# Peptides against a protein of PDB entry 5Z08: the designs that were tried, part 174

Target 1, 168 residues: chain A of PDB entry 5Z08
Amino acid sequence: RQKDEWAKKTSSLMKQLDWFIGEHLGAMLAAEELGGPVVGELMEIDPDDLSAGFNAHGKLKKATSQPDLDRRQRRIDDIWGPQDEQGQAHKRKRGADEALAASAEMRDLIEQLMNKLVEAGGDNSATYVEIPRESAAARFLVRSKVAMFHPNDARRLRLVDFGRDLDD
Target 2, 222 residues: chain B of PDB entry 5Z08
Amino acid sequence: GLPRLIDAIEEASKIPAKRRQTPIKPTIEKLTTHLYTHGASPDSLLRLADLLTLRNHLDQASLAAITRNLYPSSTVSDEVVLRFIGALGHGQLKPTLALQALFLRWLVMVYHLLENPGVLGQVYGVLFDLLDTAAIRPQLCHLLALVTRRKHVRPFRIQAILTLSRQTGGDPNLTGLLRVFKNYYPEIIVGDATKGRASAFKHPDPQWRQHLDEIQQRRSEA

## One batch from the design tools (peptide; made by RFdiffusion4, then SolubleMPNN)

Design b2_p19_4_s3 (from b2_p19_4, 12 letters changed)
Fold by OpenDDE base, seed 3:
Structure b2_p19_4_s3 (fold): chain B 168 residues (1-168), chain C 222 residues (1-222), chain A 19 residues (1-19)
Amino acid sequence: as target 1 above (168 residues)
Amino acid sequence: as target 2 above (222 residues)
Amino acid sequence: EWKKKTIMLEEILLRLQYS
């Protein structure tokens, strides 16, 4: 009886997680990967920083000269301008594909982190997942205090053991 | 049981307080105690949503007490959600703005229990158009932060938030909502109007959340 | 095991939603 109850609760929570990742986080994570705003950071959006836009490295470009205004206007025009129906459809499709990819990466990473923690049986050394890159998904999990990097290896990520923190 | 308590309150709600033969307060207290202990089934939620949203002779304190104890024992249907959404805004037949703020807070706290979260996305425009109403803006921005998808982020809505942010002196809740928009479109220039601290849309009541989780857990056990 | 998974998922969801 109790096992079935916990199984049902786990299934319900997993559905909620899948929805939250797929419908809410995926687009934000994809935006971060494309050099957009960092998910969950209190962006003290300094207006002066916002006027500069983001460079190719996701950093606020310093307010340099006139050509960057044209690029910004082009980006705004690319988003909101009369794009040919084909160009808008391709851009929407690409954005949807990137959001789906980011959602899948986040979902897979969370599942791996949870599975490793369960399988480790209390051995902290066995709880680390090896990540191929520092993705937006990985960074977000760390910022959200869901996961932490290995102190000596940024390619190793582990789930925070919430069960220990509840007993303290 | 809960249905009988609702029946008694529904009948009392048709009669002005001064003309009631029996005080309703003891029945409201029994109802709120029952809701706190057991939560409300989908059918009971619908009936209670009607009591809360339709004009009747119940006092504001009773309506607020029911809303504060409106723990779903299961899921929340589209019909229940739409009752609360329909009760928003200005009008002689609508609930008070204070009660509307409680409804929005409730929707935020039960958002994960909606049978179809997409229902709120369908009424996104109705919600968005109420952002000028200061009394409900904090909870409304929080709900919109949960509901917003790429399809809702439109140039006219971006401009509307920017304009309203300037008019309000940089309301942190509007800045928070604009940040959600920027997550879908990083190129959104949040001008000087949003220099303010963005509201972190944190859970509005951690104790209420914990109690809801306990009620939801009992259902999974039944 | 299921209890542990439930607790983890609850906390993950909370932290993701309110970070």
Scores: peptide ipSAE 0.412, ipTM 0.525, DockQ to the pose 0.383
Fold by OpenDDE base, seed 5:
Structure b2_p19_4_s3 (fold): chain B 168 residues (1-168), chain C 222 residues (1-222), chain A 19 residues (1-19)
Amino acid sequence: as target 1 above (168 residues)
Amino acid sequence: as target 2 above (222 residues)
Amino acid sequence: EWKKKTIMLEEILLRLQYS
């Protein structure tokens, strides 16, 4: 009986999350990916922050060619490549497609984060999800204090343990 | 004073070198010495910007010498900035690409003295479209690195840099600019061709910076 | 397990909405 009540509540909350992501957040995340404002925070990068992006040797950290990164770049290229004349209708459709893609990415990431935390059984080392890229979704989760990056690896993201934060 | 020196050079600039009664070089040397010692006021900067950017009969060495000594004693107005930006690119009426590179370097070095840094952001597209010009690309990338904000980091520009980076064999300056873009959009795929050395966009001339600071300090004490 | 998921979802929703 109690298990069923929790299951129902979880299902209800998941529906609310899906709605929030799909109807509200997805469009904003897509806008961010398209060069719009940051969701929740205007990141003004100070020139000093720009310099911090450069190591003393000017070497870029290798973006490992993960297939998913390539797919995203292709999507960006497809959206913002040379606009032939068929522009406006295609632009609206592309915007909708990007909102859907952003929504799906956010939803999937949240699900992975939750599943990893549950599976870890209290082992913090096992709670990290490997993210193929630092997406708008990932950044938003961190800004919202839903998730945190591994201190030494920005490709590893974990859900904030809300249970501990409530007990502390 | 500086205005009289500028007057003399302006008049001389209207006359071909072979038809000048008096060599201009001594006047240029006086001007550059004055600029080095005292800097240029906003009004003088505008006049000098016109001399540097408009087609006249001044020789390239003189123009370069003026540019290298173009220390602002105060702020740099939008009008001055726009004169230099308007002088960029290809065309018969444009300054040489070598001189344009000096202008871009100057803008980098005086960026912190701009009355309105946003003016460069407004002409961002003009600057960005010149990235294919190899002769000015190093300084242009540096300037863009300073100017770039999130609003400028558009997918089409990301793709343009990536494409140009591939075409150039991974120009370190383009890689550096792409890294700046990546600060706003970490998901930017820096292809294998960009695994190369990125420019760190260090100050082009530390001695020039120090001397500028000395000139600026004298103004604050006056 | 379901309780944990519920708590997580509640907090996630809260934080996402207030960001």
Scores: peptide ipSAE 0.398, ipTM 0.385, DockQ to the pose 0.306
Fold by OpenDDE base, seed 1:
Structure b2_p19_4_s3 (fold): chain B 168 residues (1-168), chain C 222 residues (1-222), chain A 19 residues (1-19)
Amino acid sequence: as target 1 above (168 residues)
Amino acid sequence: as target 2 above (222 residues)
Amino acid sequence: EWKKKTIMLEEILLRLQYS
């Protein structure tokens, strides 16, 4: 009975997580990967300011005419900009694909982190997930204090143990 | 009639109080009495909106008194709405935040009389970006609760409210707005902020509503 | 086990949303 309630609650929370990642984080993570604003540093980015692009620090750059920045900014504008007709459909599709990819990466990373923590049985050395790159997803998890890097290896990530307060 | 009273106040508004030959207070009292009894036509509402929103030499008490008696006798045009929206925010040329709060309260109370309720949806972003302004936040959240549709519930706005809720220690008005968002997306986790009393966004002034209804009914009989 | 997973998910979701 109690186990079934926890299983149902877990399933409900997983659905909420999937929604939050897919509908909320995915596009922002994709934007960060493309050199857009850092997720959670929602400065009041005026939609018009989004058009100006972001510097390496996620701060609004003044519209410098660099064509590659224009392409990235066009991608952000294509993802978030006003719906002009025919040419935007392909750009929207690409933006949607990037958001889906970022969502999938975040979802998979969280699942791996949780599974490793459960499997480790209290062995802290066994809780680390190896990450192929420092992604926007990984950085966001660290900034949100969901995960921590290994002190000596930035390619190893672990979930913060939220359960320690329960066993004491 | 009402147009002549507005004319007199418009002329007086151009002159500093110390340089006026006649006190404006009696004319303001006549205006507010007339508004309370008969309401304001769309044309009169526009003129009054300009007096309330544009920088002039009228005192804050007079502006507040006019706003509190700003009963529409018919509908409220998009132009009138946009005057009040344009008066929101920070700036030396903007009305005081106290007066802006009264404007937002007024918009809430006359929302059902808007010729085009969609006009507020078009300026949703402008309204939303003012949520950090504590002095107007209660009325702003209430207005946003009325205006919000599925198209406005965007990820960045969800995050912005959550962030602001944390920064404010869980403002009940923000929690109320998040509950409105949750009606469109049930998956939104309104964290421990849900333990707080969310504002129910009840009508701000039932007596004002009743009096408005009486004014509106007289129009249908004429 | 399910309790631990639930607590972890709740905390993850909370931290992700309030980051």
Scores: peptide ipSAE 0.396, ipTM 0.453, DockQ to the pose 0.306
Fold by OpenDDE base, seed 2:
Formats: structure tokens, sequence, C-alpha cells
Structure b2_p19_4_s3 (fold): chain B 168 residues (1-168), chain C 222 residues (1-222), chain A 19 residues (1-19)
């Protein structure tokens, strides 16, 4: 009975996580990957401000004529802009695809991190997941204090052991 | 009539109080009495909105008294709404935050009389970005609770309200607005820190509502 | 095992939402 209750609760939380990643976080992560604002820093970006583009630091650029910035900015505008204008359907699709890819990456990374922590049986050396790159997903997990990098290897990421923080 | 009273106040508003030949207070009292009895027509509302929102030499007590008696006798136009929205925020040319709070309260109380409620949806971003301003936050949250549609519930706004809720220690008005967001996205987790009592966004002034209804009923009989 | 997963998920969700 108790095991079944925990299983149901886990399933419910997983659905909530999937929703949060897919419907909320994925678009923001995709924007960060495309050179948009860093997730959690400048969340008060008006969609109209998104049209101006982002510099290499994720800050709003004034709409200057640089064509490559315009493409990235258009993708960001397509991801973050209001869905109501008909003519942006193809751009919306690309933005949606990037958001889906970012969502899948984040979901997979969280699952790997959780599984490694469970499998390690208390061995901290075995808790690390190897990441192919420092993605927006990985950076966000670290900023949110969900995960931490290995002190000597930025390609190794582990889940924070939340059980220890409750006892301290 | 009401137009002549507005004319007199408009002229007086151009002159500093110390340089006026006659006290304006008796004219303001006549105006507020007229508004209380008959309400304001759409044309009169626009003129009064300009007096309330534009920088002039009228005192804050007079502006507040006009706002408290700003009963529409008919509908409220987009132009009137936009005057009040344009008066929101920080700046030397903006009305005081106390007066802005009265404007937002007014918009809540007359929301059902808007010719086009969608106009508030068009300026949703402007309203939402002012949520950090504590002095007007209760009225903003209430107005946003009325205005919010699925198209407004975006990832960045969900995160922004969660962040602001944490920073404010779980403001009940923010929690109330987040509950409105949850109607569109039930999976939004209102963390334990926000377990505070959400505002129910009750009507700000039941007596004002009743009096407005009486004014509006007289229009339907005419 | 399920209890541990539940606790981890709860904390992950909280930290992600309040980042």
Amino acid sequence: as target 1 above (168 residues)
Amino acid sequence: as target 2 above (222 residues)
Amino acid sequence: EWKKKTIMLEEILLRLQYS
C-alpha cells in the first residue's frame, strides 16, 4: 500500500516535471541556446524587447542591421512572441522544434542524473553523468542548485544530494 | 451642466492655486455632486481622464475626489482606458502612485462597462511589468485576474510571478493571480512558500457598485 | 527507492520553479 502511494506520487510529480519542462522551461532554454537571455536572470523581457535581439551576453541589442543577429533574433521572437500572427507559421515551427529539442535534452539529463544517484549506492564518484557539452540545460540545473559540476571536470555533472541538506 | 463645470476646472488647472482669483473647491464639489447623481457621458469621461492623468495644477485631493465619483453613465471607451493605462508607472510626469492605485481600482469596478475589454489584453505587458511596484500591486493583480487569457500566460510570466512571489514572501495578490494562471496550466506548482491565503479579488467597493448600477439602470429606462 | 525518487523530484521541481 505505501509503496503504491509513493509510486503514484512519483508518477504525478514526473508528469508535473514533464509539463514544466515542456510548456515552460523548454522555450527559455532554446532561447538561451540561440543567444537569448539566460534563464532566470532577465525574465522580464517584453516580447517587443525580444525583437531587438540579444548580444553575446544575452542583453537586448538595439535593432542594428546585422543579418546573422536578425536570424537568431527572429527565432527568439518566434519562440517568445505572441502566437497570433498567421505569417510566422514556419518560423514558429522552427522555434517549436528548438523548444522541443531543449525540453528533451533537459528531461533526459534530469533522468540520467537521478538514475546515477540512485545506482551509485553512496559512492560519490559514481554519481557523475558525462555531458557532451555545457548546454543551457546543464547550466540551468547548476544555477538552480539542482546539479553541480565536478570540481576538476566541467564535462561531469551530478545531482545535488538533497537528503544531506535536510539533516544539516 | 457638466460640460461647463469641466470647462471651469480645465481653465483653473492651467493656473497655480495661489494665482487663482477664485477657489476651485466649490466647482469641484459641484462636479462631484453632478457625477454622483448623473454619472459621466463618454465625452465627459475623456475630458475628465485628461484632467486626471495629465500634469496640471489641480491638487491631489481634488483629483482623488473626481476619481472616486467617476461613475460612467454609459460605456467606457478604449481611449479613456488608454489614458489611465498611460498614466501608470514611474516618472516625474506621471500621477502619484496613490492616484494610480485609484485609477486601477476604477478600471476594475468599471470593467464590465468597457466597450472593448480586449484593449486591456493588448496592454497586458505594460500592466504585468508594474507588478514589482508594491503600492499598486493589489489593484494590478485584481485587474490582471480579470484580463488574463491563455495567450497571456507565457513561460516568462509564469517564472516572473513565481520569482516575485518568492521575493515578496508570498503576496496574497500574486498568489491569487498565479491561481488564475493555473486555470490555464493546472500543472503550475505553487510552492509551499506561496501557501499563503490567495486573494479572492472581491469587488473593491460594494456601495460604489450599487450606486453605479442605479446610474446604469436610469440609462436603460431613457 | 520510490520514496527517494519522490523526494528528489519534489526538490528538483521546487528548485527549477524558483530559480
Scores: peptide ipSAE 0.391, ipTM 0.446, DockQ to the pose 0.329

Design b2_p19_4_s4 (from b2_p19_4, 12 letters changed)
Fold by OpenDDE base, seed 3:
Structure b2_p19_4_s4 (fold): chain B 168 residues (1-168), chain C 222 residues (1-222), chain A 19 residues (1-19)
Amino acid sequence: as target 1 above (168 residues)
Amino acid sequence: as target 2 above (222 residues)
Amino acid sequence: RWKEKTTMLEEIYQRLLHS
């Protein structure tokens, strides 16, 4: 009975986590990988940088002399205006593909981190997952205090032991 | 048990305080103590949501005390969520804005326990249209930050939040919500209106979270 | 094992939601 209730709760939480990653977090992580805003950082966005806006690659456009209102309208029009249907479809598809890739990477990384912690049986040396690169997903897990890098090797990531850290 | 306490409060809620034969405060204290210790089942949550959201003769202090102790022992149904959402905004039959802010805070704190998180996405427009209400804006922006998906980020909403941000002198909560929008569309220019600190939308009550976790753990052990 | 996994998932989810 209790085991079945825990299994149901675990399944429910996993579904919620998968939904959150897939529908919310993946797009933000993909934006970070593409040079967009860092997820979860209090970015003090410099007002001057905000007024300049970002190009199609997330880079600051040089401040042109056009009035702020006309720039905002043009930028809204550039975002949602009639771009060639093919160019918008390709950008939307690429953005969707990047969000899916980021979601899959985050999900896989969380699963690996959890599995390694369970398999290690208390051996801290065995809890590390090797990551091929410092991804937006890996950085976000560290910023959110879900994971920690190895102190001497940024390619090794472990899950934070929530049972120990809650007592400190 | 909890159902009997709710029955007594439901009956008392129909009667003005001056006409009650028995003071309700001791029963409210028993209810809040029970909720703090054991949490509320889905059925009890629905009944309590009705007591909190429907116009009755309960005092604001009692309603606030129940809301602050409204720990789910299980999941939160769509019906419970919709009761709280329906209670938002201006109107003679609606709860006070102070109580609405507590409801929004509660929804933020129990978001991970929703049976269907998508239900909030279905009512996104209702929530978004309330951003002009200053008294509930902090908690509303936090909830919207959790709920926002790509489908909700529309040109008119981007313009609306930019306009409201200018009108409010750059409310940090609006700046925080606009940052969430920008995560879906990096090309969104967060103009001069975002001169300032964005809200980080941190958990509003770490002690409440910890106590909720303890209640949720006990259920899984039973 | 299921309790531990559930607790970890819940904490992960909460930290991700409020980061």
Scores: peptide ipSAE 0.322, ipTM 0.521, DockQ to the pose 0.371
Fold by OpenDDE base, seed 2:
Structure b2_p19_4_s4 (fold): chain B 168 residues (1-168), chain C 222 residues (1-222), chain A 19 residues (1-19)
Amino acid sequence: as target 1 above (168 residues)
Amino acid sequence: as target 2 above (222 residues)
Amino acid sequence: RWKEKTTMLEEIYQRLLHS
């Protein structure tokens, strides 16, 4: 009975996590990967950075010198104006595909991190997952204090031991 | 048990304080102690949501005390969520704005326990339209930051936040919400009026979270 | 094992939600 309740609770939490990753976090992570805003940082959003907007690659467009209020309004109108339906559809599709990819990466990374921690049996050296790159997902897990990089190897990520680190 | 305490409070809530034969405060204290120790079942949570959201003769201090101790022992149903959402806004029949802020804070703190987090996305417009209400804006922005999806980030809402941000002198909570919008549309220009510290929307009460986790853990051990 | 996994998932989920 108790095992079944824990299994149900785990399943429920996994469903909630999968929903959160898929429906919320994936799009934000994809935006970060594309050079958009960093997820979860207290961005002291430099007003100049915010005013510049992002190029098609998410990079800050060079802030053109004159903060013409009219240019900002025009940019919102130009961004949301009738761009050709086809171009908007393609941009939306690409954004959806990137969000799905980021969601899958985050989900897989969390699963690997949990599995490694369980398998390590208390050996901290065995808790590290090798990551192919410092992804937005990996960085986000670190910023969220869910994971930690190996101090000497940024390709190695481990789950934070929530039982020990809450006491420090 | 909790149901009997709720029954007594429901009965007392129908009667003005001056006409009550027995002071309700001891019963409220028993209720809040029980909630703190054991949390509220889904059924009890719904009944308490009604007591908190419907106009009755309970005093504001009692309502606030119940809200501060409203630990779910299980999940939070869509019905409970909708009761709290329906209690938001201006009107003579609505709870005080101070109590509404506590409800929004509660929704933020129990967001992970919602049976269907998508329910908040369905009422996104109702929540968004209340951003002009300064008294609830901090908690409302936090909740919206959790709820916002790409489908909600519409041109008119972007413009509304930008306008309201200018009007408020760059409320950090609005800047924080606009940052969430910018995650979906990086091209959103946050004007100079948003020069400032964006809210990080940190958990409102870490101690409350820890205690909730303890209550939730005990349910899994029973 | 399930308790540990559940606790980890809860903490992960909470930290992700409030980041």
Scores: peptide ipSAE 0.328, ipTM 0.500, DockQ to the pose 0.389
Fold by OpenDDE base, seed 5:
Structure b2_p19_4_s4 (fold): chain B 168 residues (1-168), chain C 222 residues (1-222), chain A 19 residues (1-19)
Amino acid sequence: as target 1 above (168 residues)
Amino acid sequence: as target 2 above (222 residues)
Amino acid sequence: RWKEKTTMLEEIYQRLLHS
């Protein structure tokens, strides 16, 4: 009975978290990954806004067509590139794809961090997840005080032990 | 004159030091003395840029000495700039990283004399992609700080600097460059990895600047 | 295990919401 209640509560929280990540956080993380505003400073980025591009003030740009941009700059400029009707459709699609990718990355990272903490059984050295890149997701988890980088290796991330006061 | 000195060095540069009939050092000393006294014309700068950037048999000390005395008497052409930019990076045909750092330092010090400062903005990507090269990073960040405009401050570059800053333990030059980026995008959060001291990108050599100004002034009076 | 996981998820969710 109690196990079933905890399982239900866990499932409910997971659904809420998945909704929050998918509907809100993913677009903002994608914007940050695409060099928009940092998550927490702009709470309402519509995936459609991700399609329009950011100007040098972090504001939505109307898209212009420069061809020889580096693949990631092309990724930004294809997300944020020229506002031709085809360009806008491609941007909207790409903005949506980036939001989905950021949502998936955040979700997977949270799951890995939780699993590693549970598996470590109190061994702090075993709690670290190796991250392939410093993503907007990883940075957001650190800023939100959900995770911490290894002091000597920024490729290693661990969940904050919420049972210990951060001051101890 | 300077052209004849360059001719002699160009010919000597084709021959290994052990096979030269005469030592090149006295000719290099004459060249550097001439450059210090009179500077280099645009045509001479181009020829010297080729000597400095193309693979030849000149020794590193000679190349460094020429670079340290490479005072423009006039403007610096796009072609000269592109020779130095083309010499950057890794490869067996590239100049040493130490010499590349001197080239970047030179570009910083002569930036105000470029015929078209926009040329560096056009090759911004090439410069930016070299930030992982530790040996040239200080001068490269300084040059990028001068060159950076709103159009260059892109999300992937912001992220690349942030990532590299963490990987380097907060290199002050990267933090300095990120502050330049933040002037265009105030919303850039410089995370904990960038809490370090930022470089102020001060002029690399005030004495060199003063001497350059004296050479440039003599041209304006002639 | 379920209690620990639930507690972690709650704390993660709260911290993400308040960020």
Scores: peptide ipSAE 0.314, ipTM 0.373, DockQ to the pose 0.282
Fold by OpenDDE base, seed 1:
Structure b2_p19_4_s4 (fold): chain B 168 residues (1-168), chain C 222 residues (1-222), chain A 19 residues (1-19)
Amino acid sequence: as target 1 above (168 residues)
Amino acid sequence: as target 2 above (222 residues)
Amino acid sequence: RWKEKTTMLEEIYQRLLHS
């Protein structure tokens, strides 16, 4: 009985989370990846500041190299190019595809983080997920205090242990 | 149990305070204590939503006390949500704006327990049209920040919120909502409308959240 | 395990919603 109720509750929460990621967060994360506003930071981020990226603490880094700026700006221009009906349809499709990709990345990252925490059995060293890049999804999880970077390696991300933080 | 307490309050709510044989306050205190300890089932939650949203003879302090202790023990149905949404705005038959602000705050705090989060998206227009009501604007902007999807960010709503932001001298809650809009449409210029600090829409009551989590956990153990 | 997973999911969801 209790196991079935917990399984149902877990399934319900997962559906709500998947809905939130897919219907709300994915488009915002895609916008951030494309040089749009930072998700959850209600700070005025100048587009120039967005180019700088975020450090392991979610703070603005100094402007990264010019080539990444040009690619982001070009992606913005490709997304925001001429407003003909075909261009708008292609733009909407591309924007939808980027939102779907960002949603999938966020969902996968959350699942990996949760699985690693459960598998580690209390070993903090085993709780880290290796991330291929500092994504908008990873940064958002850190800003939201859902995840933490490894102190010495920004490619290693772990879920915050909510059970310990409630007992302290 | 909780149903009997609700029955007693429902009957008392039909009678003006001056004509009641017994003070209602002790029964309200028993109800709020029970809600704090056990939460409200879906059925009880619907009955309480009716008591809170329908015109009756309950005093504002009692209604506020019930709302502050309105912990769901399970999920929140669409019907319960729609009772609270229907109670919003101006009108002689509607709850006070102070209570409406508490209802909006409650919806923010229980958003994760909605059976269908999409129900709020269906009534988005009703919520958005109330942004001019200063007394409920902080909680309304917070709820809209949770509910807003790309389909809701329309040119007329962008213009409406920009206009209202200018008229209010850059209300931080409107600035916060504009940032949510900008996440969907980066071309939205927020800066000229809002020299002010944006609201971060943080959880309005961490202690209430913690207590809700405890109530939700106990049901899973029963 | 299910309780722990549910609690983690709830906290993740709450933090994401109120970020």
Scores: peptide ipSAE 0.317, ipTM 0.518, DockQ to the pose 0.386

